# Designs tried in a protein design run: peptides against a protein of PDB entry 6B4E. Part 185

Target 1, 295 residues: chain A of PDB entry 6B4E
Amino acid sequence: TNFDKISKMFWHYKDKIAQIKQDIVLPIKKADVNVRNLLSRHKRKINPKFGQLTNSNQQLFKIQNELTQLINDTKGDSLAYHWILNFIAKAVVHQAETEVRVKPESALPLGKLTLYLLVQFPELQELFMARLVKKCPFVIGFTCEIDTEKGRQNMGWKRNNENKWEDNTSYDERMGGILSLFAIITRLQLPQEFITTTSHPFPIALSWHILARICNTPLNLITNTHFVILGSWWDAAAVQFLQAYGNQASKLLILIGEELTSRMAEKKYVGAARLRILLEAWQNNNMESFPEMSP

## One batch from the design tools (peptide; made by RFdiffusion4, then SolubleMPNN)

Design b2_p29_4_s3
Fold by OpenDDE base, seed 3:
Structure b2_p29_4_s3 (fold): chain B 295 residues (1-295), chain A 29 residues (1-29)
Amino acid sequence: as target 1 above (295 residues)
Amino acid sequence: MPDTSWLTDDAPAQLAAEKAAQAALAALA
């Protein structure tokens, strides 16, 4: 693992967030009133769509079509188009932090919607990845120390209005929710309408990156959160990961589930205990996946 | 400790079955 490369990637996306603010968000605030009004209306229509997802593919397709129309309505103004995509990127991640956090299986419809949008609107890809990395650096296998304020900020920790850090459980759950979404996206097949014309923007190989990079992370940087997000990833993608990489996947699952947990046993991390249970379930031929969506 | 010399950041090649499934779906599209 080249940690310098990962760090450079992390900071690339941090810089992208700053760029988005300067080039998209701030300019729109000064844009023509008609443009601002258009975007305000579209924002209000778009935002609830993510919460309207169910385990129904029919509902998914309906929402896909509605969002497609709403986004297309902005294409006449490049700045407006990029603004709405950035809004969507933020909204999707926010949905992961809130809904997926408490209902991990909701990552599946959200992931399907997100993947569709990422392919339909390629400009969303960089906006979305930048938001993901900012909120959950684990999506690229980035880890830094959290014994400093800057380190915690870099790892996506939030402070409340009293300038206190969020509790560990809240952080772990948010990271788990975001990573569940990302994991789902990586293991989903492209929609049928795109599979012959485009490559997957965030393929299953990115799940490999996450696991491999965490396994190679210095043990002194490994926290309970690492195990929590690995567990979230496992629920979201382990079955499909095994299908993709077979024996190599198996080795890596054993590495995270057995070896990494064993190395950190002295810490008695709750996340590690859960991951070990997932490993044991798999060893007992009981690896579970999220249920498929209904027609 | 298990041998981890095989582990790289880059993913190995996907199995043919997965590729075939993707190709089949592509053909239906």
Scores: peptide ipSAE 0.343, ipTM 0.735, DockQ to the pose 0.388; fails the geometry check
Fold by OpenDDE base, seed 2:
Structure b2_p29_4_s3 (fold): chain B 295 residues (1-295), chain A 29 residues (1-29)
Amino acid sequence: as target 1 above (295 residues)
Amino acid sequence: MPDTSWLTDDAPAQLAAEKAAQAALAALA
């Protein structure tokens, strides 16, 4: 694992967030009133759609079509188009932070919708990854120390209005929710209309990167959150990961479930205990996955 | 400790792709 490369990638996306603010978000505030009104109307129509997702593929396809139309309506103005995609990127990540954290299986319809949009609108990919890395650096296997304010900020910790850090449970749940969404995206097949014409923008190899990079992370940087997000990843993608990589996947699952948890046993992390339970369930031929969506 | 020398940052070939590649090689042989 080249940690310098990972750090460069991390800072690339941090810079991208600053660039998005400068080149997309701020300029639109000075745009023509008609453009601002259009975007305000579209924002109001788009935002509820993520909460309207269910375990139904029929409902998913309906929402995909509605969002596609709404996004296409903005393509005549490049700034408006990029603004609406950035809004969608933020909304998807927010949905992961709020709904997926409490109902992990909701990552499946959200992930399917997101993957469709990422392929249909390629400009969303950079915007979405930048938002993911800002909120949850674990998606690229980045870890730094959290004993400093800057370190905590880099790892996506939030402060309230009183400059108090969020509690550990809230942070763990948010990171788990975001990573569940990302894990789902990496293990999904492309929609049928794209499978022969487009490569997967965030393939299952990115799940390998997460696991491998965490396994190679210095142990002094490993926290309960690492085990929480590994557990979230496991629920979301372990079955498909084994299907993709077979024996190599098996070795890596044992490495995170047994070896990494054992090395950190003195810390008594709750997340590590859960990961051991998941490993044991798999060893007993009881590896669970999220239920498939209905027609 | 298990040998982790096999663990690289890059993912191995997917089984489906590997099987397809092997089948293609076998067809050439």
Scores: peptide ipSAE 0.346, ipTM 0.762, DockQ to the pose 0.575
Fold by OpenDDE base, seed 1:
Structure b2_p29_4_s3 (fold): chain B 295 residues (1-295), chain A 29 residues (1-29)
Amino acid sequence: as target 1 above (295 residues)
Amino acid sequence: MPDTSWLTDDAPAQLAAEKAAQAALAALA
């Protein structure tokens, strides 16, 4: 693992967030009142759509069509189009932080919707990845120390209005929710309409990167959160990961489930204990996946 | 310690069935 490369990638996306603010978010505030009003109306229509997702493909397709129309309505103005896509990127990640964190299986419909939008609107890909890395650097296998305020900020820790850090449980759950969404996206097949014409924007290889990079992370940087997100990833993608890479996937699952947890046993991390349970379930031929969506 | 020399940052090749399916789809694109 080349950690310098990972760090470079991390800072690339941090810079992208700053660029988005300067080139998209701030300029639109000074745009024509008609454009601002259009975007305000579209924002109000788009935002509820993510909460309307169910375990139904029929409902998913309905929402896909509605969002496609709403996004297409903005294409006449490049700035408005990019603003709407950035809003969607933020909204999807927020849904992962709030809904997926408490109901991990909700990552499946959200992931399917997100993957559709990423392919339908390629300009969303960079905006979405930048938002993911900002909120959850684990999606690219980035880890830094969290003993400093800057380190915590880089790892996506939030402070409240009283300048108090969020509690460890809240942070762990948010990271787990975001990573569940990303893991789902990496293991999903492209929608049928795109499968022959488009490459997958975030393929299963990116799940390999996450696991491999965490396995190679210096042990002094490994926290309970690492095990929590590995458990979230496992629930979301382990079955499909084994299907993709076979024996090599098996070796890597053993490394995270047995070797990494054993090396950190003295810390008594709750996340590590859960990951061992997942490993044992797999060894007993009881590896579970999220249920498929209904028609 | 288990030999981890096999573990690279890059993903290995996907199993033949999936790779073949992806190749076939790419050829149609």
Scores: peptide ipSAE 0.330, ipTM 0.740, DockQ to the pose 0.428
Fold by OpenDDE base, seed 4:
Structure b2_p29_4_s3 (fold): chain B 295 residues (1-295), chain A 29 residues (1-29)
Amino acid sequence: as target 1 above (295 residues)
Amino acid sequence: MPDTSWLTDDAPAQLAAEKAAQAALAALA
């Protein structure tokens, strides 16, 4: 693992967030009143759609079509188009932070919707990835120390209005929610309409990167959060990961579930204990996946 | 400790069965 390369990628996306603010978010505030009104209306229509997802493919397709129409309505103005995509990127990640964190299986419909949008609107890909990396650097296998304020900020820790850091449980759950969404996206097949015309924007190989990079992370940087997000990833993608890489996947799952947890046993991390339970379930041929969506 | 020298950052090739399944689905589309 080349950690310098990962760091460069991390900072690339941090810079992208700054660029988005400068080139998209701030300029639209000074745009024509008609454009601002259009975007305000679209924002109000788009925002609730992510919460309207269910375990139904029929409902998913409905929402996909509605969002597609709403996004297409902005294509006449490049700035408006990029603004609405950035809004969607933020909204999807927010949904992962709030809903997926408490109901991990909700990552499946959200992931399907997101993957569809990423393919349908390629400009969303960079905007979405930048938002993911900002909020949850684990999605690219980035880890830094959290003993400093800057380190915590880089790892996506939030402060409240009283300048107090969020509690560990809240952070762990948010990271788990975001990573669950990303993991789902990586293991989903492209929609049938795109499978022959385009490559997967965030393929299962990116799940390999996450696991491999965490396994190679210096142990002094490994926290409970690493095990929490590995558990979240496991629930979301372990079955499909094994299908993709077979014996090599098995070896890597054993590394995270057995070896990494054992090396950190003295810390008594709750996330590590859960990951061991997941490993044991797999060893007993009881590996579970999220239920498939209904027609 | 298990030998981790095999572990690289890059993913190995996906299994042929999955590629075949994807190809089959693509052909049916």
Scores: peptide ipSAE 0.338, ipTM 0.739, DockQ to the pose 0.398

Design b2_p29_4_s4
Fold by OpenDDE base, seed 1:
Structure b2_p29_4_s4 (fold): chain B 295 residues (1-295), chain A 29 residues (1-29)
Amino acid sequence: as target 1 above (295 residues)
Amino acid sequence: EPDTSWLTDDAPAKLAAEKAAQAAALAAA
């Protein structure tokens, strides 16, 4: 693992967030009133769509079509188009940190929708990845110390209006929700209409990166959150990961489930205990995946 | 400590290439 490369990638996306604010978000506030009104109307129509997702593929396809039309309506103005995509990127991540955190299986329909949009609108890819890395650096296997305010901020910790940090449980759940979404995206097949024409923007190899990078992270930087997000990843993608990489996947699952948890046993992390349970379930031929969506 | 030197970002791709090379060598043999 090249940690310098990972750090460079992390800061690239942090810079991208700043660039998005400067070049997209702030300029639109000064745009023509008609453009601002258009975007306000579209925002109001788009935002509820993510909450309308169910375990139904039929409902998913309906929402995909509706969002496609709404996004296409903005293409006449490049700034408006990028603004609406950035809004969608933020909304998807927000859905992951609020809904998926409490109902992990909801990552599947959300992930399918997101993957469709990422392929249909390639400009969304950098906007979405930047938002993911900002909110949950674990998606690229980045870890830093959280003993400083800056370190906590870099790792996606939130403060309230009273400058109080969020509770550990809240942070863990949010990170788990976001990582569940990303894990699902990495293990999904492209929509049928794109399979032969487009490469997967966030393929299963990125799940390999997450696991490998965490396994190679200095132990003094490993926290309960690392085990929580590994458990979230496991529920979301372990079955498909084994299918993709076979024996090498098995070795890596044993490394995170047995070796990494054993090395950190003295910390008595609740997340590590759960990960051991997942490993044991797999060893007993009881590895579970999220149920497939209905027609 | 377990040897994790194999645990790189491109490990799956390398292993696939090695398997393909081994299969080709066996077929030529």
Scores: peptide ipSAE 0.200, ipTM 0.707, DockQ to the pose 0.596
Fold by OpenDDE base, seed 5:
Structure b2_p29_4_s4 (fold): chain B 295 residues (1-295), chain A 29 residues (1-29)
Amino acid sequence: as target 1 above (295 residues)
Amino acid sequence: EPDTSWLTDDAPAKLAAEKAAQAAALAAA
């Protein structure tokens, strides 16, 4: 694992967030009133769509079509188009932080919608990834110390209005929710209409990156959160990961479930205990996946 | 301790390539 490369990638996306603010968000505030009104209307129509997702593919397709139309309506103005995509990127991540956090299986419809949009609107990819990395650096296997204010900020810790850090459980759950979404995206197949024309923007190899990078992370930087997000990843993608990489996947699952948890046993992390349970379930031929969506 | 030297970002792709190369070499011999 090249940690320098990972760090460069992390800071690239941090810079991208700053760039988005400077070049997209702030300029729109000064844009023509007609453009601002258009975007305000579209924002109001788009925002509830993510909460309207269910385990139904029919409902998913409806929402996909509605969002596609709303986004296409902005293409006449490049700045407006990028603004609406950035809004969508933020909204999707927010759903992961809230809904997926409490209902991990909701990552599946959200992931399918997101993957569709990422392929349909390629400019969303960088905007989405930047938001993901800002909120949950674990999506690229980045880890830094959290004993400093800057370290916590870099790892996506939030402060409330009183400048107090969120509690550990809240942080762990948010990271788990975001990681679940990303894991789902990586293990989903492209819709049939795109398979021959487009490469998967965030393929299953990125799940390999996450696991490998965490396994190679210095042990002094490993926290309960690492095990929580590995457990979230496991629920979301382990079955498909095994299908993709076979014996090599098996070795890596054993490495995270047995070896990494054993190395950290003295810490008595709750997340590590859960990951061991997942490993044991797999060893007993009881590995579960999220239920498939209905027609 | 388990050997984790193989655990790189592109490990699956490299392993596949190595297997393919080995198979090709055997076929050429």
Scores: peptide ipSAE 0.198, ipTM 0.703, DockQ to the pose 0.523
Fold by OpenDDE base, seed 2:
Structure b2_p29_4_s4 (fold): chain B 295 residues (1-295), chain A 29 residues (1-29)
Amino acid sequence: as target 1 above (295 residues)
Amino acid sequence: EPDTSWLTDDAPAKLAAEKAAQAAALAAA
């Protein structure tokens, strides 16, 4: 694992967030009133769509079509188009932080929608990834110390209005929710209409990166959150990961489930205990995945 | 500590290539 490369990637996306603010968010505030009004209307129409997802593919396709139309309506103005995509990126991640954290299986329809949008609108990819990395650096296997305020901020910890850090459980759940979404995206197949024309923007190899990078992370930086997000990843993608990489996947699952948890046993992390349970379930041929969506 | 040197970002691709090469070698043999 090249940690320097990972760090560079992390800071690249942090810079991208700043750039987005400067080049997209702030300029639109000074844009023509008609453009601002258009975007305001579209924002109001787009925002509820993510919450309208169900386990139904029919509903998914409906929402995909509606969002596609709404986004296409903005293409006549590049700034408006990018603003809408950035809004969508933020909204998707927010949905992961709020809904997926409490209902992990909701990552599947959200992930399908997101993957569709990422392929249909390639400019969304960098916007989305930047938001993901800002909120949950685990998606690229980045870890830093959290003993400092800056370290906590870098790892996506939030402060409330009283400048108090969020509790560990809240942080863990948010990270788990975001990572669940990302994991789902990595293991989904491209929609049939895109398979021959487009490469997967966030392929299953990125799941390999996450696991491998965490396994190579210095133990002094490993926290309960690492195990929580690994558990979230496991629920979201372990079955498909095994299908993709076979024996090598098995080795890596054993490394995270057995070896990494064993090395950290003295910490008695709750997340690690859960991961061991997942490992044991797999060893007993009881590995579960999220249910497939209905037609 | 277990040897995790094989846990590189491109490990799956390398392994796939190795497997393909081995299969080709067996077929040629």
Scores: peptide ipSAE 0.208, ipTM 0.712, DockQ to the pose 0.665; fails the geometry check
Fold by OpenDDE base, seed 4:
Structure b2_p29_4_s4 (fold): chain B 295 residues (1-295), chain A 29 residues (1-29)
Amino acid sequence: as target 1 above (295 residues)
Amino acid sequence: EPDTSWLTDDAPAKLAAEKAAQAAALAAA
């Protein structure tokens, strides 16, 4: 693992967030009143759509079509278009932080919707990744020390209004939710209409990156959160990961489930304990995946 | 300790290439 490369990627997306603010968000505040009104209306229509997702493909397709129309309405103004995509990127990640964290299986419909939008609107890809990396650096396998304020900030820790760090459980759950979404996206097939014309923007190889990079992370940087997000990833993508990479996937799952947990056993991390349970379930041929969506 | 030298970012690509080569070999046989 080339950690320098990962760090460069991390900072690239940090810079992208700053760029988005300067080039997209701030300029819209000074845009024509008609544009601002349009975007305000669209924002109000778009925002509830993510909460309307169910375990139904029919409902998914409905929402896909509605969002597509709403986004297309902004294409006449490049700034408005990019603004609405950035809004969507933020909204999707927010859903992962709030809904997926408490109901991991909700990542499946959200992931399907997101993947569709990422392919349909390629400009969303960089906006989405930037937001993901900002909120959850684990999506690219980035880890740094959290002994400093800056380190915690880089790893996506939040402070409340009293300038207190969020509790460990809240952080772990948020990271798990975001990673679940990303994991789902990596293991989903492209919609049928895109398979022959488009490459997957975030393929299953990115799941490999996450696992490999975490396994190669210095042990002194490994925390309970690493195991939590690995567990979240496992629930979301382990079955499909095994299908994709076979024996090599198996080796990697054993590496995270057995070897990494064993190396950190002294810490008695709750996340590690759960990951061991997942490993044992797999060894007993009881690996579970999220239920498929209804027609 | 397990050998993790194989655990690189490009491992999936290598696996894909190996699978393709195996498939080609089987087709040629």
Scores: peptide ipSAE 0.209, ipTM 0.719, DockQ to the pose 0.775

Design b2_p29_5_s1 (from b2_p29_5, 13 letters changed)
Fold by OpenDDE base, seed 1:
Structure b2_p29_5_s1 (fold): chain B 295 residues (1-295), chain A 29 residues (1-29)
Amino acid sequence: as target 1 above (295 residues)
Amino acid sequence: SSSPMDLASQDLLEFIEQVEKESEHLFPI
């Protein structure tokens, strides 16, 4: 694992977030009133759509179509189009932080919607990845020290209105929610309409990177959060990961489930205990996945 | 510093490198 390359990737996406602010978000505030009004109306229509997802494919397809139409309405103005995509990227990640963290199985419909949008609107891909990396660097296997304010900020820790850091549980849950969404996206097949014409933008290989990079992370940087997000990833993607990579996947799952947990046993991390339970369930041929969506 | 990867088999290490190389184009860096 080349950690210098991972760091460069992390900072690339941090720079992209700054660029998005300068080139998309700030300019729209000064745009024509008609454009601002259009985007305000679209924002209001788009925002509730993510919360309207259910375990129904019919409902998913309805929302996909509605969002597609709303996004297409902005294509006449490049700045408006990029603004609405950036808004969607933020909204999807926010949904992962709020809903998926408490109901992990909700990652499946959200992931299907997101993957559809990523393929239908390729310009969303970089906007979405930049938002993911900013909020949850674990999606690219980036880890840094959190003993400094800058380190915590880099790892996606939030401060409240009183300038206090969020509690550890809230951070862990948010990271788990975001990673669950990303894991789901990586293990989903492309919609049938795209499978022959488009490559998957965030394939299962990206899940491989997460696990491999965490397995190679210096132990002094490993926290409870690492185990929490690995557990979230496991629930979301372990079955499909084993299907994709077979014996090599098994080896890597043993490294995270057995070796990483054993080496960190003195810390008594709750996340590590949960990951051990998931490993044991797998060893007993009881590995579970999220239920498939209804028709 | 030690990591669980220190115990990885050579075939796993090679496979990790292969997967990383094959997916490199998915990122700008």
Scores: peptide ipSAE 0.514, ipTM 0.932, DockQ to the pose 0.903
Fold by OpenDDE base, seed 5:
Structure b2_p29_5_s1 (fold): chain B 295 residues (1-295), chain A 29 residues (1-29)
Amino acid sequence: as target 1 above (295 residues)
Amino acid sequence: SSSPMDLASQDLLEFIEQVEKESEHLFPI
């Protein structure tokens, strides 16, 4: 694992967020009134769509089509198009922070929708990854210390209006929700219409990155959150990960489930205890996955 | 500092490196 490269990636996406603000978000405020009105209408139509997802593929396809039309309506203006994609990237991550954190299985329909949009609109990929890395650096296996305000900010900790940090439970749940979404995306197959024409933008290999990078992270930087997000990843993707990589996957799962938890046992992290339970369930041939969506 | 990766088999380490190399194009850096 090259941690310098990971750090470089992290800062690249942080810079990309700043760029998006300067080049997309701020300029649109000065755009033509018709463009601003279009985007305002589209924003209002798009935003509720993510909350309309259910465990139904039929409903998913409906929403996919509706969003596709709404996005395509903006393609006549490059700035408007990028603005709407950035809005979608933010909205998807927000849905993970709110809904997926309390109902992890909701990551499946959200992940399917997101993957479809990422393939259908390739310009969404960098906008989405930048938003993910900003909100949950764990998606690229980035870790830094959280003993400083800057460290906490880098790791995606939020402050309220009173400048108070969020509590540990809220942070853990929020990171778990975002990571669940990302894990789902990595383990999903491309929609049938794209399999022969497009490569997966965030394939299962990115799950390797997360697990391997955490396994190689200095133990003094490992927190309860690392175990929480590993547990969230496990629920979302462990079955498919084992199917994809077989024996090598098993070795890596043992390293996180057994070795990492054992080395951190003195900390008595709740997330670590849960990860041990997941390991034990697997060892007992009782590994669970999210249920498939209905037709 | 020690990490769980210190206990990884050589074949696993090589495989991880391979997967990382094969996926480098997915990132701008």
Scores: peptide ipSAE 0.518, ipTM 0.933, DockQ to the pose 0.869
Fold by OpenDDE base, seed 3:
Structure b2_p29_5_s1 (fold): chain B 295 residues (1-295), chain A 29 residues (1-29)
Amino acid sequence: as target 1 above (295 residues)
Amino acid sequence: SSSPMDLASQDLLEFIEQVEKESEHLFPI
């Protein structure tokens, strides 16, 4: 693992967030009133749709079509189009932070919707990844120290209005929610209409990167959060990961589930205990996946 | 500092590098 390369990638996306603010978010505030009004209307229509997802494919397809139409309405103005995509990227990640964190299985419909949008609107891909990396650097296997303010900020920790850090549980749950969504996206097949025309923008290989990079992370940087997000990843993608990479997947899952947890046993991390339970379930031929969506 | 990867088989290490290399095009750097 080249940690310098991962660091460069992390900072690239941090810079991209700054660029998005400068080139998309700020300019639109000075745009024509008709454009601003259009975007305000579209924002209001788009925002609730992510919370309207259910375990129904029928509902998913309805929302996909509605969002597609709303996004297409903006294509005549490049700035408006990029603004609405950036809004969607933020909204999807926010949904992961709020809903998926408490109901991990909700990542499946959200992931299907997101993957559809990422393929249908390729310009969303970089906007989405930048937002993911900013909020949850674990999605690229980035880790830094969290004993400094800057380190915590880099790892996506939030402060409240009193400048107090969020509690560990809230952070862990948010990271788990975001990672669950990303894991789902990586293990989903492209919609049938796209399989022959495009490659998967965030394929299962990106799940491999997460696991491998965490497994190679210096032990002194490993926290409970690492185990929490690995557990979230496991629930979301372990079955499909094993199907994709076979024996090599198995080896990597053992390194994380057994070896990493064993090396960190002295810390008595709750996340590590959960990950070990998931490993044991797999060893007992009882690996579970999220239920498939209904028609 | 050590990591669990220290116990990885050579074939796993090679596979990790292969997957990373094959996925480099997905990122701008």
Scores: peptide ipSAE 0.520, ipTM 0.934, DockQ to the pose 0.879
Fold by OpenDDE base, seed 2:
Structure b2_p29_5_s1 (fold): chain B 295 residues (1-295), chain A 29 residues (1-29)
Amino acid sequence: as target 1 above (295 residues)
Amino acid sequence: SSSPMDLASQDLLEFIEQVEKESEHLFPI
C-alpha cells in the first residue's frame, strides 16, 4: 500500500470539491433567472425520488426513467447540467447518511439507482467520488489522525451550529451508511443495457482497496469507526467479494476479521466485536447478504 | 509500524499489488 498515493487521491478530491464550488455552484447563483428557476423546479422534482425507492425493481426502473428525463432536460446548458449532477451526487450521499444509516438494506435500491446514473451520465462519476471522499474518506482507504481539529475535519466529522463535534455514535453510523452504499455499488453488475458498451466505473476492486488499505494502516490510527465501516462493508458485499477473488478474498477477510480485531482487542471496540461475530458466522457457513429486490 | 498486513503471505501481497495496478486507471492519479 502506497499511503502517499492515497493521500494524493484524498487531496485531489478535496480540491475537486473546492473547484465544484467555484466553477458550478457559485456561477449558478449569478446565472439567468430562467436557468435558476428551471434548476429549482428540477431540484424539487428530483429530491423526493430517492425517498420513493423500495425493494422493487419496477419502482426502481420508474424512478430511473423519471430522473433520466429530468437530467436530460438540462443538457442544453452545460453549467445547468453539471449543477444538477452535483445536486444528485449530494442527494445520494445524504440518503446514505440518513436512510441507509438506519436501514442498511436500503443501500441496494439506492446503489442500483446510483450505478445506473453513473453510467448514463459519466460526468456524475467524479462529482460523486469527490463527495464520497469528502464525507467518508474510508471509501478510498484513507485514514489520518483525529486528535486535531483538522484531522477530524479531514475524516468527515461534522460540527453543529454551536461548533460542537458530533458524537462518536452518530459519526460511526454515518460512515457506515455511506460505506454500505459504496460497497453495494462496487459489487453490483452493470445494467444489462450497458454491459457490452462500458466498463464498471466503481468495480469490486475498489472494495479490495478499502480492505487492503485498512489492513495496512498503522494500528495507532485504527479506531472503532474502522471496524464499524468494515462490518457495514461485510453485510453489503462480503458474499460477492468472495465470489470475485476466491481464496485471496478469504485471506483478506481473515486478516480484517481475526487478525485486526485480535491486535486491537485491548481497546474493546464495539465495532470490532461485531466484526468478529460476522467472521464467526462466515466460518460456520452462515454468511448472509441483503435480500434481492422484488420484480 | 505494525499492521495485520505484516502477516500477509507473499502471494496475497503480490495479488494486492496486481489489483491496485489493474485499477489505477479508475483514478486521475
Scores: peptide ipSAE 0.517, ipTM 0.933, DockQ to the pose 0.893

